Peptides against a protein of PDB entry 7AE7. Designs and how they scored, part 8

Target 1, 321 residues: chain A of PDB entry 7AE7
Amino acid sequence: KVYKDLREFLEVLEQEGQLIRVKEEVNPEPDIAAAGRAAANLGKNQPAVFFEKIKGYKYSVVTNVHGSWQNHALMLGLDKNTSTKDQFYELNRRWDKFPVPPNVVKREAAPCKENVIDKDINLFEILPLYRINEQDGGFYISKASVVTADPEYPDDFNKLNVGTYRIQVKDRDRVGIQALAMHDIAVQLEKAEAENKPLPIAITIGNNPLVTFMASTPVGYNQNEYEFVGALQDGVPMDIVKSDLYDHLYVPAGSEVVLEGHIIPRVRTVEGPFGEFPGSYSGARLQCEVKIDRITHRTNPIFENLYLGIPWTEIDYLMAL

## One batch from the design tools (peptide; made by RFdiffusion4, then SolubleMPNN)

Design b1_p8_8_s3 (from b1_p8_8, 3 letters changed)
Fold by OpenDDE base, seed 2:
Structure b1_p8_8_s3 (fold): chain B 321 residues (1-321), chain A 8 residues (1-8)
Amino acid sequence: as target 1 above (321 residues)
Amino acid sequence: PKVFVAPK
């Protein structure tokens, strides 16, 4: 099974008994994080948790999508009871198919383009934001696949980076992003900041589960994560679409939400604290700041977010293979 | 230092 988007994967998770659907209205805090922790701490068969109704918000949240070996097997289109060993072998077999170039679809064919917000941007209207842990200094987007390019080589598709980074919501149209020096995004940002230029960015939320997996998987600077997604789909290309603001940035066609904007050059603002893996807080520090300039989203967008805490949590599964 | 995710 190959998944075009998060929704197709959630359907399979539900069919396989690997998704809990919470139909009653929940409070964003503490209910989402509490349920995420509970699901992560089951020790086996950890399901995704889908919250249909969140008090004060219009849209849904899903957590723990990658939060078990069963979910990981299903992501690979395998039987949910496939052993970790066999999952590893299959992953490695498919990895050797790299590169599998994605299909570039027309804007009109991309579900992520169903709705556009280009003025009066308010992230709180689109994302049901909540504290992941009690001591978090704010609301975090923790499962975004962040798309950036090399500003020196913007047309080099091999240098297009799709990564997962710590993102704190700072304002209605501002987010802080942790671009550590060892991340490819930091290399790209350094080049932009050297010229005092903004770094174009697309923060994509609610993706094909293999996109999220690859965004969390280290690859070479000259290797495109989308081409690994196609490999992990056993040679089936994934669908991408050009961003609205930037000709050189491509986003997953099926993304639930796409935040398009730029990293403001040479600006650093206070971000954190945040509860990281393995259940420790990193202190507040100065981080990069992104201005959100445009949002595209699917109708009734699902906010996919992860819980982080004491192992073993969803992030540990994403990083285990 | 602890990172949020592995280097990307």
Scores: peptide ipSAE 0.026, ipTM 0.687, DockQ to the pose 0.057
Fold by OpenDDE base, seed 3:
Structure b1_p8_8_s3 (fold): chain B 321 residues (1-321), chain A 8 residues (1-8)
Amino acid sequence: as target 1 above (321 residues)
Amino acid sequence: PKVFVAPK
């Protein structure tokens, strides 16, 4: 089984008994985080938790999508009871199929383009934001696949980076992003900042589970994560679409939400604290700031977000294999 | 596999 988007994966999770649907209205705090922690601690068969209704918000939240070995097996299109060992072997077998180039679809064929917001941007209207942990300095987007390119080689598709970074919501149209020197995004940002230029960015939320998986997986600077997604789909190309603002950035065609904007050059603002892996807080630090200039989203977008705490949580499953 | 690839 290959998934076009998050929704197809959630359907399979539900069919396989690996998704809890909460139909009752919940409070964003503490209910979502509490459910995330609970789901991580259910022992075997930790399910995804889908919240249909969040008080004060219009849209839904899903958490713990990758939060178990069963969910991980299903992500690979395997039987949910496939052993970790067999999942590992299958992952490795498929890894050798790299590269599998993605399909570039037309804008009109991409579900992520169903709706556009280009003025009066307010992230709180699109994302049901909440604190992941009680002492978090704000609301975090913890499971985004962030797309950036090399500003020196914008047309080199192999240098297109899809990564997962800590993102704090700072304002209606601003987010802080942690771009550490060890990350490919930091290399690209350094090049942009050397010329005092913005770095184009697309922050994508609610993706094909293999996109999220590859965004959390380190690869070479000259290796494209989408080409690994195709490999992990056992040779089936994934679908990508050109971003609206930038000809050189491509996003997953099926993303629930795409935040398009730029990292402001040579600006650093206070971000944090945040409850990190393995359950310790990182203090407040100066981090990069992103201006959101455009949002595209699916109708009734699902905010996929990750709970992070004492192992094992969803992040540990994402990084385990 | 994730463990054997370069940092992102």
Scores: peptide ipSAE 0.027, ipTM 0.699, DockQ to the pose 0.027; fails the geometry check
Fold by OpenDDE base, seed 1:
Structure b1_p8_8_s3 (fold): chain B 321 residues (1-321), chain A 8 residues (1-8)
Amino acid sequence: as target 1 above (321 residues)
Amino acid sequence: PKVFVAPK
């Protein structure tokens, strides 16, 4: 089984009894985080939790999508009861199929392009934002697949980076991003900032579960995460589409929300605190700032976000293999 | 301290 998008995966999770649908209106705080923690605390068969209605918001939230070995097996298109050992062996077998180049689809064929916002950008109108942990310094996007390229080699597809980073919402059209020196995005940003140029960025939310998995998995600077997704799909290419603002950035065709913009060169603003894994807080610090210039999204977009805290939580499963 | 996500 291969998934085109998050929605196909959520359908399978629901069919397999690995999704709880909350139909009643909830408060964004503390209900979403509380449910994520509660789901994690089940110890086994931890389901995704899908919130259909969030007070004060128009759209839905899903959490704990990768939050169990059963969900991890299903992500690989295996039986949900496949042992961790067998999942590991299958993952390794598929890993050796790298590279599997993605298909570039036309804009008209990409679900992430169904709606466009190019003026009066307000992230709060598109994403049901909430604090993940009680003492977080703001609202966080914790499960985005962030797309950047090498500004010196923008046409080198092997240098296209798809990573997961801590992202705090700073304003209606601004987010803080944690680009640590050890991240590929930091290398790319350094090149842009040396010339006082913006770094083009696409922050993608609600993806094919293997995209999210690969975005959280370290790979070489000259290795493209999409080509690993195709490998992990047992040789089936994934679908990508060109970003609207940048010819050299490609996003998953099925993303629920795509935030296109730029990292502002040589600007650092206060971000945090944030409840990190394994349940400790990092202090507030200066971080990079992204200006959002365009949003594309599916109709009725699903905000996929993760809860993290004392192990085991969704992040532990994403990083376990 | 482990960073939020593994190096990318």
Scores: peptide ipSAE 0.032, ipTM 0.721, DockQ to the pose 0.056
Fold by OpenDDE base, seed 5:
Structure b1_p8_8_s3 (fold): chain B 321 residues (1-321), chain A 8 residues (1-8)
Amino acid sequence: as target 1 above (321 residues)
Amino acid sequence: PKVFVAPK
């Protein structure tokens, strides 16, 4: 099975007994983080946890979507009981199908374009934000697929980068992003900052599970993650759509939320602390700042976010293969 | 690239 979006995947997870639906209103803190931590211990199957109602927020949160081997098998369209070995074998077999170019769909055909916010942007109205760990210096978007391009080669689709990055919410329309020198986004940012230009960015949330997987998987600088998604879909192209602000940025057509904006050149602001994947805190550091200029989102958008901490958590499953 | 690299 191939999934066009997060919702199709969540439906399968629920059908397969790999999703817990929490219908009662929860507090964003500490309940979501507590459930994320507990999800790794919620029986042998480690289901996703879907929160329908969050106090003070309009929309829902889902966590632990990739947080088990069963969920990982289902992501690949395999039987949920497929062994890790067989999942790895199948992943490698499909990997050799690269490249599988995506389908570029029209704006009107893209679910991520159902709603637009271009004025009075407030991230808190769209995302049920919470602290992932108690000592986090703020609210983090931990599972976004971030789209950037090479500013020297903006039309080179092979240099279009879809990556996952640590993102702290800084204000209603500002986020901090950790662009480490070893990441492709840092190469692209360096080029933009050399000319004192903004780096265009699209932060996409709640995607086709293979997009999220590939955004967390290192590939070559001249390899497009969407073309690997098509390979991992066993040769079925994924659907992408042009961003609203930038002709050279393409986002998953099915994204729940798309934050379009720019990295402000040569600006660094305090970000952190954050509870990292080993279960240790990284200290506060000066990091890049993104201005959000436009939001597009599906009606009743689902905020997909992951918990991370002492292994094993969702991030460990994303990184294990 | 996987995000959560412990700073070297």
Scores: peptide ipSAE 0.027, ipTM 0.709, DockQ to the pose 0.059

Design b1_p8_8_s4 (from b1_p8_8, 4 letters changed)
Fold by OpenDDE base, seed 1:
Structure b1_p8_8_s4 (fold): chain B 321 residues (1-321), chain A 8 residues (1-8)
Amino acid sequence: as target 1 above (321 residues)
Amino acid sequence: AKVFVAPK
């Protein structure tokens, strides 16, 4: 089974008994994080948790989507009771199918283009933002697939990078992003900053679960994550669409929310602290800053976000294979 | 890892 978007995957999770739907209004804090931690602590068959109503916000949140071996099996289109060993075997078998080039769809065919915000941008109107852990220095987007390209080779599709990075909301239209030197985004940013140019960026939220998985998986600088998604779909191409602002950036056609903008060259602002995957806090540090210039989103967008803390949590499942 | 790495 192949999924076009997050919604198709959530439907399967619900059918398989791997999704809890919370219909009553919740407080963004501490309820979302508390539920994410509680779901992780079940030890097995950890479900996704879908919050339909969040106090002070218009839209929904889903967490713990990748938070179990059962959810991981379902992501691969396998029986939810498939052993970790067999999941690993199947993943490796499919990995050898790389590259499987994506399909580029027209703008009109991409669900992520249903709505556009190009003025008076306010992230709080689109995303039900909350602190993931109690001592976080702000609100974090923890499960975004961030799209950047090599500014020296913008037309080289093999250098298109889709990665997951720590993102703190800094203002209505600004986010901090942690671009560590070991990440491909840092290489691309270095090239842009050498010329004092902005680095084009698309921050995509609520994707096909294999996109999120590959964004969390290290691959070579000259390997495109979308071509691995097609491989992991057992040879079925995924659908991508051109970004609105940049001809060289492609986003998943089914993304719930796409934040298009640029990394401001040679600017660093305070970000953190943040509760990290070992269950320890990273201190405040100077990080890159992104200006959001345009938002596209599906009608009634779902904010997919990740809880992390003392293992095992959703991030550990994403990094385990 | 592309994801959150513990600060060294």
Scores: peptide ipSAE 0.047, ipTM 0.752, DockQ to the pose 0.063; fails the geometry check
Fold by OpenDDE base, seed 2:
Structure b1_p8_8_s4 (fold): chain B 321 residues (1-321), chain A 8 residues (1-8)
Amino acid sequence: as target 1 above (321 residues)
Amino acid sequence: AKVFVAPK
């Protein structure tokens, strides 16, 4: 089984008994985080948790999508009871198929383009934002696949980076992003900032589960994560679409939400604290700031977000293989 | 330090 988007995966999770659907209205705090922690701490068969109704918000949240070995098996299109060993062997077998180039689809064929917001941007209208842990300094987007390119080689598809970064919501149209020197995004940002130029960015939320997996998996600077997604799909290309603002940035065609914007050069603002793995807080510090310039989204977009805390949580599963 | 994810 190959998944085009998050929704196809959620359907399979539900069919396999690996998704809890919460139909009653919940409070963003503390209910979402509490349920996320509870699901993560079940010890076995940890399900995804889908919140249909969130007080004060229009759209849904899903968490713990990758939060179990069963969910990982299903992500690979395997039987949910496939052992971690067999999952690892299958992952490695498929890894050897790299590169599998993605299909570039037309804008009209991309579900992420169903709706556009290009003025009066307010992230709170699109994303049901909440505190993941009680002591968090704000609302975090913890499971985004962030797309950036090398500003010196913008047309080099092999240098297109898809990574997961800590993102704090700072304002209606501003987010803080943690770009560490060890990450490819930091290399790209350094080049942009040297010229005092913005770094183009697309923050994608609610993706094909293998995109999210690959966004959390370190690869070489000259290796494209989308080409690994195709490999992990056993040779089936994934679908990508050109971003609206940038000719050189491509996003997953099926993304629930795409935040297009730029990292503001040479600006740093206070971000944090945030509860990180392994259940410790990272203190507040100066971080990069992104201006959101355009949003595209699916109708009734699902906010996929990740709970993290004391192991073993969803993040530990994402990093385990 | 991106605490969530190994270097990418």
Scores: peptide ipSAE 0.031, ipTM 0.735, DockQ to the pose 0.091; fails the geometry check
Fold by OpenDDE base, seed 3:
Structure b1_p8_8_s4 (fold): chain B 321 residues (1-321), chain A 8 residues (1-8)
Amino acid sequence: as target 1 above (321 residues)
Amino acid sequence: AKVFVAPK
């Protein structure tokens, strides 16, 4: 099985008994984080948790989508009871199919383009934001696939980077992003900042599960994550679409939400603290700031976010293989 | 890569 988007994957998770649907209205805090933490420890199945209604918000949240070996097997289109060993062997077999170039679809064919917000941007209207851990200095987007390019080689598709980064919501139209020197985004940002230019960015939320997986998997600077997604789909190309603001950035066609904007050059603002994957807090630090200039989203967008804390959590499954 | 995930 190959998934076009998050919704197709959630349907399979539900069919396989790997999704809990919460239909009653919940409080964003502490209920979502508590459920995410509980789901990671919920028996052997560790299902995803889908919240249909969040108090004070319009849209839904899903967590723990990758938070089990069963969900990981299903992501690969395997039987949910496939052993970790067999999942590993299958992943490696498919990895050797790289590169599998994506299909570029037309704007009108991309579900992520169903709705547009280009004025009076308010992230709180589109995303049901909550604290992941109690002592977090704000609301975090923890499972975004962030698309950037090399500003020196904008037309080199092999240098297009799809990565996951810590993102704190700072204002209605601003987020902080942690771009560490070891990340490909930091290389690209350095080039932009050398010229005092903004770095174009697309922050994509709620993707097909293999996009999210590849966004969390390190690859070479000259290797495109979308071409690995096609490989992991056993040779089936994934669908991408051109961003609205930038001709050189491509986003997953099926993304639930796409935040298009730019990293402001040579600006650093306080971000954090945040509960990190080892279960420890990283202190407040100066981080990059992104201005959101445009949002595209599916109708009734699903905010996919992950809980992280003391291992094992969803993030550990994303990094395990 | 994620702050929480291996360097990308």
Scores: peptide ipSAE 0.035, ipTM 0.755, DockQ to the pose 0.047
Fold by OpenDDE base, seed 5:
Structure b1_p8_8_s4 (fold): chain B 321 residues (1-321), chain A 8 residues (1-8)
Amino acid sequence: as target 1 above (321 residues)
Amino acid sequence: AKVFVAPK
C-alpha cells in the first residue's frame, strides 16, 4: 500500500484499529498534549488520536500518527504486526531503490492548492495551535516538512532539502525556526544571509507519512528526500507540486497546509522555552524568523502535530528507524 | 534532517 496523502494513511490507521477518533469538543490545552502523552505510552497499542473539534478553532488536529511500531509498519504498507526487524529489513531493501524521482503534478491536480490565503494571514485561523508541553513558551509546529533550496544552486533538485525543524509560532504570520549548524537548512541559510537575502521556505504540514518520515531522517546534502520517499514506496514516485511563490521549491501535492514565505536574513528573535524530546526544557534562545507570505491548504485542513517529552513518544518512533 | 538532536 502506498499513500498519496495523510488522509489515506489516517483511513488505513482507522481501519486497522490504530486511530482513535475524538468526536466531542476538546480544549486545545491540556487535552491534545495529554492525549499525545497517553497514546504514545510504551506497551500500548499506541493509536493515532484524531480530534474532530477543538474549542476556539475551526479545524481538526491529529497526533501520534507515527507513534507506534504498528503505525510504522502500516506506513511502509506492511501488516501492522510486522516486527521491527522485518520493518528494518524492508526499509533497507527499499532504500537501495534510491533515487526514485517524484512526479511533478500540475497546480490544478494538487490538493494542497484547493484554498489560498495571500492577505491578512493568520496562522491561528488555519491551525488549531496549542502548547505541546505546559511550560512551552508558545505554540509549536513540531511535525512540519520544511522545504528549502541552495541559493547558490536553486535549480539543483538534489540540493532541495526537506527537513523537520522546531517551529514556534511568533505572530499571525511569523514563526521562529531552529536552524542548527549541523542541518542542511543552516548551510542554505548561511549562503542567503551572506548576501543579506531572504531564504525562500515552504513549511508543509500534514503529509504522506513517508514524507514526514524522510523529513525526519538525515540524508546527504546532495540527496533529495522526495527521491527516498519514492524508494520507500517500493519504486512508486510521490507527487509534488511547484510552490506558488518560488519556481525552485516543490511541496508534496497532498499537504494539508503549506506555509510559503522566507527566512528573514540576519534577524534573530527569542524562541522557547520548549520541552525537548528527552523530557528536558531547552531555554529561550535566539532563532531565525520566518515571514509567512502565502498559505495554501486543503479544504478542512488537518493539523498533524506530534507530542514529545519523556520517552517513548511519537518523536522517538520517528527517530528509531 | 532531524532538528530534535540533543546537543552532543
Scores: peptide ipSAE 0.034, ipTM 0.742, DockQ to the pose 0.053

## One batch from the design tools (peptide; made by RFdiffusion4, then SolubleMPNN)

Design b1_p9_1_s1 (from b1_p9_1 with P5A)
Fold by OpenDDE base, seed 3:
Structure b1_p9_1_s1 (fold): chain B 321 residues (1-321), chain A 9 residues (1-9)
Amino acid sequence: as target 1 above (321 residues)
Amino acid sequence: SQPPALPPP
């Protein structure tokens, strides 16, 4: 089984008994985080938790999508009871299929383009934001696949980077992003900042689970994550679409939400604290600032977010494979 | 890509 988007994966998770649907209206705090923690404590068979209704918000949240070995097996299109050993074997077998180039679809064929917000941007209207941990300094987007390119080689598809970064909501149209020197995005940002230029960015939320997986998996600077997604789909290309603002950035065609904007050059603002793995806070630091200039989203977008806490959590599964 | 925003323990 290959998934076009998050929704197809959530359907399979539900069919396989690996998703809990909460139909009752919940408070964003503390209910979402509490449910995420409860799911993480269920032992080996940790389900995703899908919240249909959140007080004060219009849209839904899903957490713990990658939060179990069963979910990882299903992500690979395997039986949910596939052993970790066999999952690793299959992952490695498919890895050798790299590269599998993605399909570039037309804008009108991409579900992520169903709706556009290009003025009066307010992240709180599109994302049901909540504090993940009690002492978090704000609201975090913790499971985004962030797309950037090399500003020196914008047309080199092999240098297109899809990565996962800590993102704090700073304002209605601004987020802080943790771009550490060890990350590919930091290399690209350094080049942009050397010229005092903005770095184009697309922050994608609610993706095909293999996109999220590859965004959390380190690969070479000259290796495209989408070409690994195709490999992990056992040779089936994934679908990508050109961003609205930038000709050189491509996003997953099926993303629930795409935040398009730019990292402001040579600006650093206070970000944090955030409850990190393994349940410690990294404190507040000066981090990059992103201006959101455009949003595209699916109708009734699902906010996929990560639960972070005491091991073993979803992040441990994402890092273990 | 890189490891998710959380460092491994």
Scores: peptide ipSAE 0.021, ipTM 0.674, DockQ to the pose 0.047
Fold by OpenDDE base, seed 1:
Structure b1_p9_1_s1 (fold): chain B 321 residues (1-321), chain A 9 residues (1-9)
Amino acid sequence: as target 1 above (321 residues)
Amino acid sequence: SQPPALPPP
């Protein structure tokens, strides 16, 4: 089984009893975080939690999508009862299929292009933002697959980076991003900042679960995460589409929301605090700032966000591999 | 890809 997008995966999770659907209207705070914690307490079979209605917002939230070994097995298209050992064996077998190049689809064929916002950008209108932890200094986008390229080699597809980074919402059209020196995005940003140029960026939300998995998995600077997604799909290419603003950036064709913009060169603003797993707060730090210039999204977009709580959480499953 | 930069403890 291969998934084109988050929605196909959520359908399988629901069919397999690995999704709880909350149909009643909830408050963004504290209900989303509280329900995530409650789901984590349901034992080893931690389901995803889908919130259909959020007070003050138009769209839905899903959390804990990768939050169990059953969900991980299903992500690989295996039986949900597949042992951890057999999941690792299958993952390793498929890893050896790298590289599997993605299919580049036309804009008209990409679900992430169904709607466009190119003026009066307001992230609060498109994302049901909430504090993940009670002491968070703001709203976080914690499960985005962030696409950047090498500004010196923009046409080198092997240097296209898809990574997961801590992102705080700073304004209606601005986010802070944590780009650490060990991250490929930091190498790319350094090159842009040396010339006082913006770094093009696409922040993608609500993806094929293997994209999210690979975005959280370290690979070489000259290895494309999309080519690993194809390998993990047992040789089936994933679908990508060109970004609207940048010819050299490609995003998952099925993304729920794509935030296109740029990292502002040589600007650092206060970010945090954020409650990190397992309950340590990282202090406020000066971080990079992204200006959002364009949004594309699916109709009725689903905001996929991390559930953070007591181990074992979704982050533990994403990092355990 | 990079693990979400959990700051060092």
Scores: peptide ipSAE 0.028, ipTM 0.692, DockQ to the pose 0.056; fails the geometry check
Fold by OpenDDE base, seed 4:
Structure b1_p9_1_s1 (fold): chain B 321 residues (1-321), chain A 9 residues (1-9)
Amino acid sequence: as target 1 above (321 residues)
Amino acid sequence: SQPPALPPP
């Protein structure tokens, strides 16, 4: 099984008994985080948790999508009971198929383009934002696949980076992003900032689970994560589409939400604290700031977000391979 | 990208 988008994966998770659907209205805090922690603590067969109704918001949230070995097997299109060993074997076998170039689809064929917001941008109208942990300094987008390019080689598809970074919502149209020196985005940002230029960015939320997996997977600077997604799909190309603002940025065609904008050059604002994957808080520090200039989204977009804390949580499964 | 699966050597 290959998934075009998050929705197809959630359908399979539900069919396989690996998704809990919460139909009653929940409070964004503490209910979503509490459910994420509870799901992580179920031992084996940790399910995704899908919240259909969130007080004060229009749209849904899903957490713990990658939160178990069963979910990981299903992500690979394997039987949910496939052993970790066999999952690793299959992952490695498919990895050797790299590169598998993606299909570039037309804008009209991309579900992420169903709706456009280009004025009066308010992230809170699109994303049911909440604190992931009680002591977080704000609302985080913790499972976004962030697309950036090398500003020196914008047309070099091999240098297109799809990464996962800590993103704090700062305002209706502003997010902070943690671009650490060890990340490919930091290399690209350094080049942009050297010339005092904005770095184009597309923050994609709610993707094909292999996109999210690869965005959380270190690859070489000259290796494209989408070409690995095709490899991990056993040679089936994934579908990508051009961003609306930037011809050189491609986003997953099936993304639930795409935040298009730019990292503001040489601006740093306070970000954090945030509860990190070891179960410790990082202190507040100055981080990059992104202006959101355009949003595209699917109708009734699903906000996929990560719960993280004391191991083991979903992030540990994402990093375990 | 955050630290994920390294291919087996």
Scores: peptide ipSAE 0.041, ipTM 0.678, DockQ to the pose 0.028; fails the geometry check
Fold by OpenDDE base, seed 2:
Structure b1_p9_1_s1 (fold): chain B 321 residues (1-321), chain A 9 residues (1-9)
Amino acid sequence: as target 1 above (321 residues)
Amino acid sequence: SQPPALPPP
């Protein structure tokens, strides 16, 4: 089984008993985080939690999508009861298929292009934002696949980076991004900032689960995460589409939300604190600032966000690989 | 890609 998007995966999770659907209206705080924590406490069989209705918001939230070995098996198109050993075996077998280049689809064929917002951008209208942890200094987008390129080699597809970074919402059209020196995005940003140029960025939310997986998996600077997604799909290419603002950035065709913009050169603003791990908070730091210039989204977009709670959390599964 | 930086323990 290969998934085109998050929705196809959520359907399978639900069919397999690995998704809890919360149909009643919830408060974004504390209910989303509390329910995520409760789901994580269900032992090794941790379901995704889908919130259909969130008070004060139009759209849905899903959390804990990668939050169990069962969900991980299903992501690979395996039986949910596949052992961790057999999952690793299959993962490694498929990894050797790299590279599997993605299919570039036309704009009209990409679900992420169904709706466009190019003025009066307000992230709170598109994303049901909430505090993940009780002491968080703001609202975080914690499970985005962030697309950037090497500004010196923008047409080198192998240098296209798809990574997961801590993103704090700073304003209606601004986010802070944690670009650590060890991150590929930091290398690319350094090059842009050396010339005092903006770094083009596409922040993609609600993806094919293998995109999210690869965005959280370290690969070489000259290796494209999308080509690993195709490998992990057992040789089936994933679908990507050109971003609206940038000819050199490609986003997953099935993304629920795409935030297109730029990292402002040589600007740093206060970000945090954030509960990066249960009971540990990173202090407030000066971080990069992103201006959001355009949003594309699917009709009724689903906000996929990371569950951060007591181990084993979704992040533990994503990092244990 | 880079994993979200876990804070050092």
Scores: peptide ipSAE 0.018, ipTM 0.657, DockQ to the pose 0.053; fails the geometry check

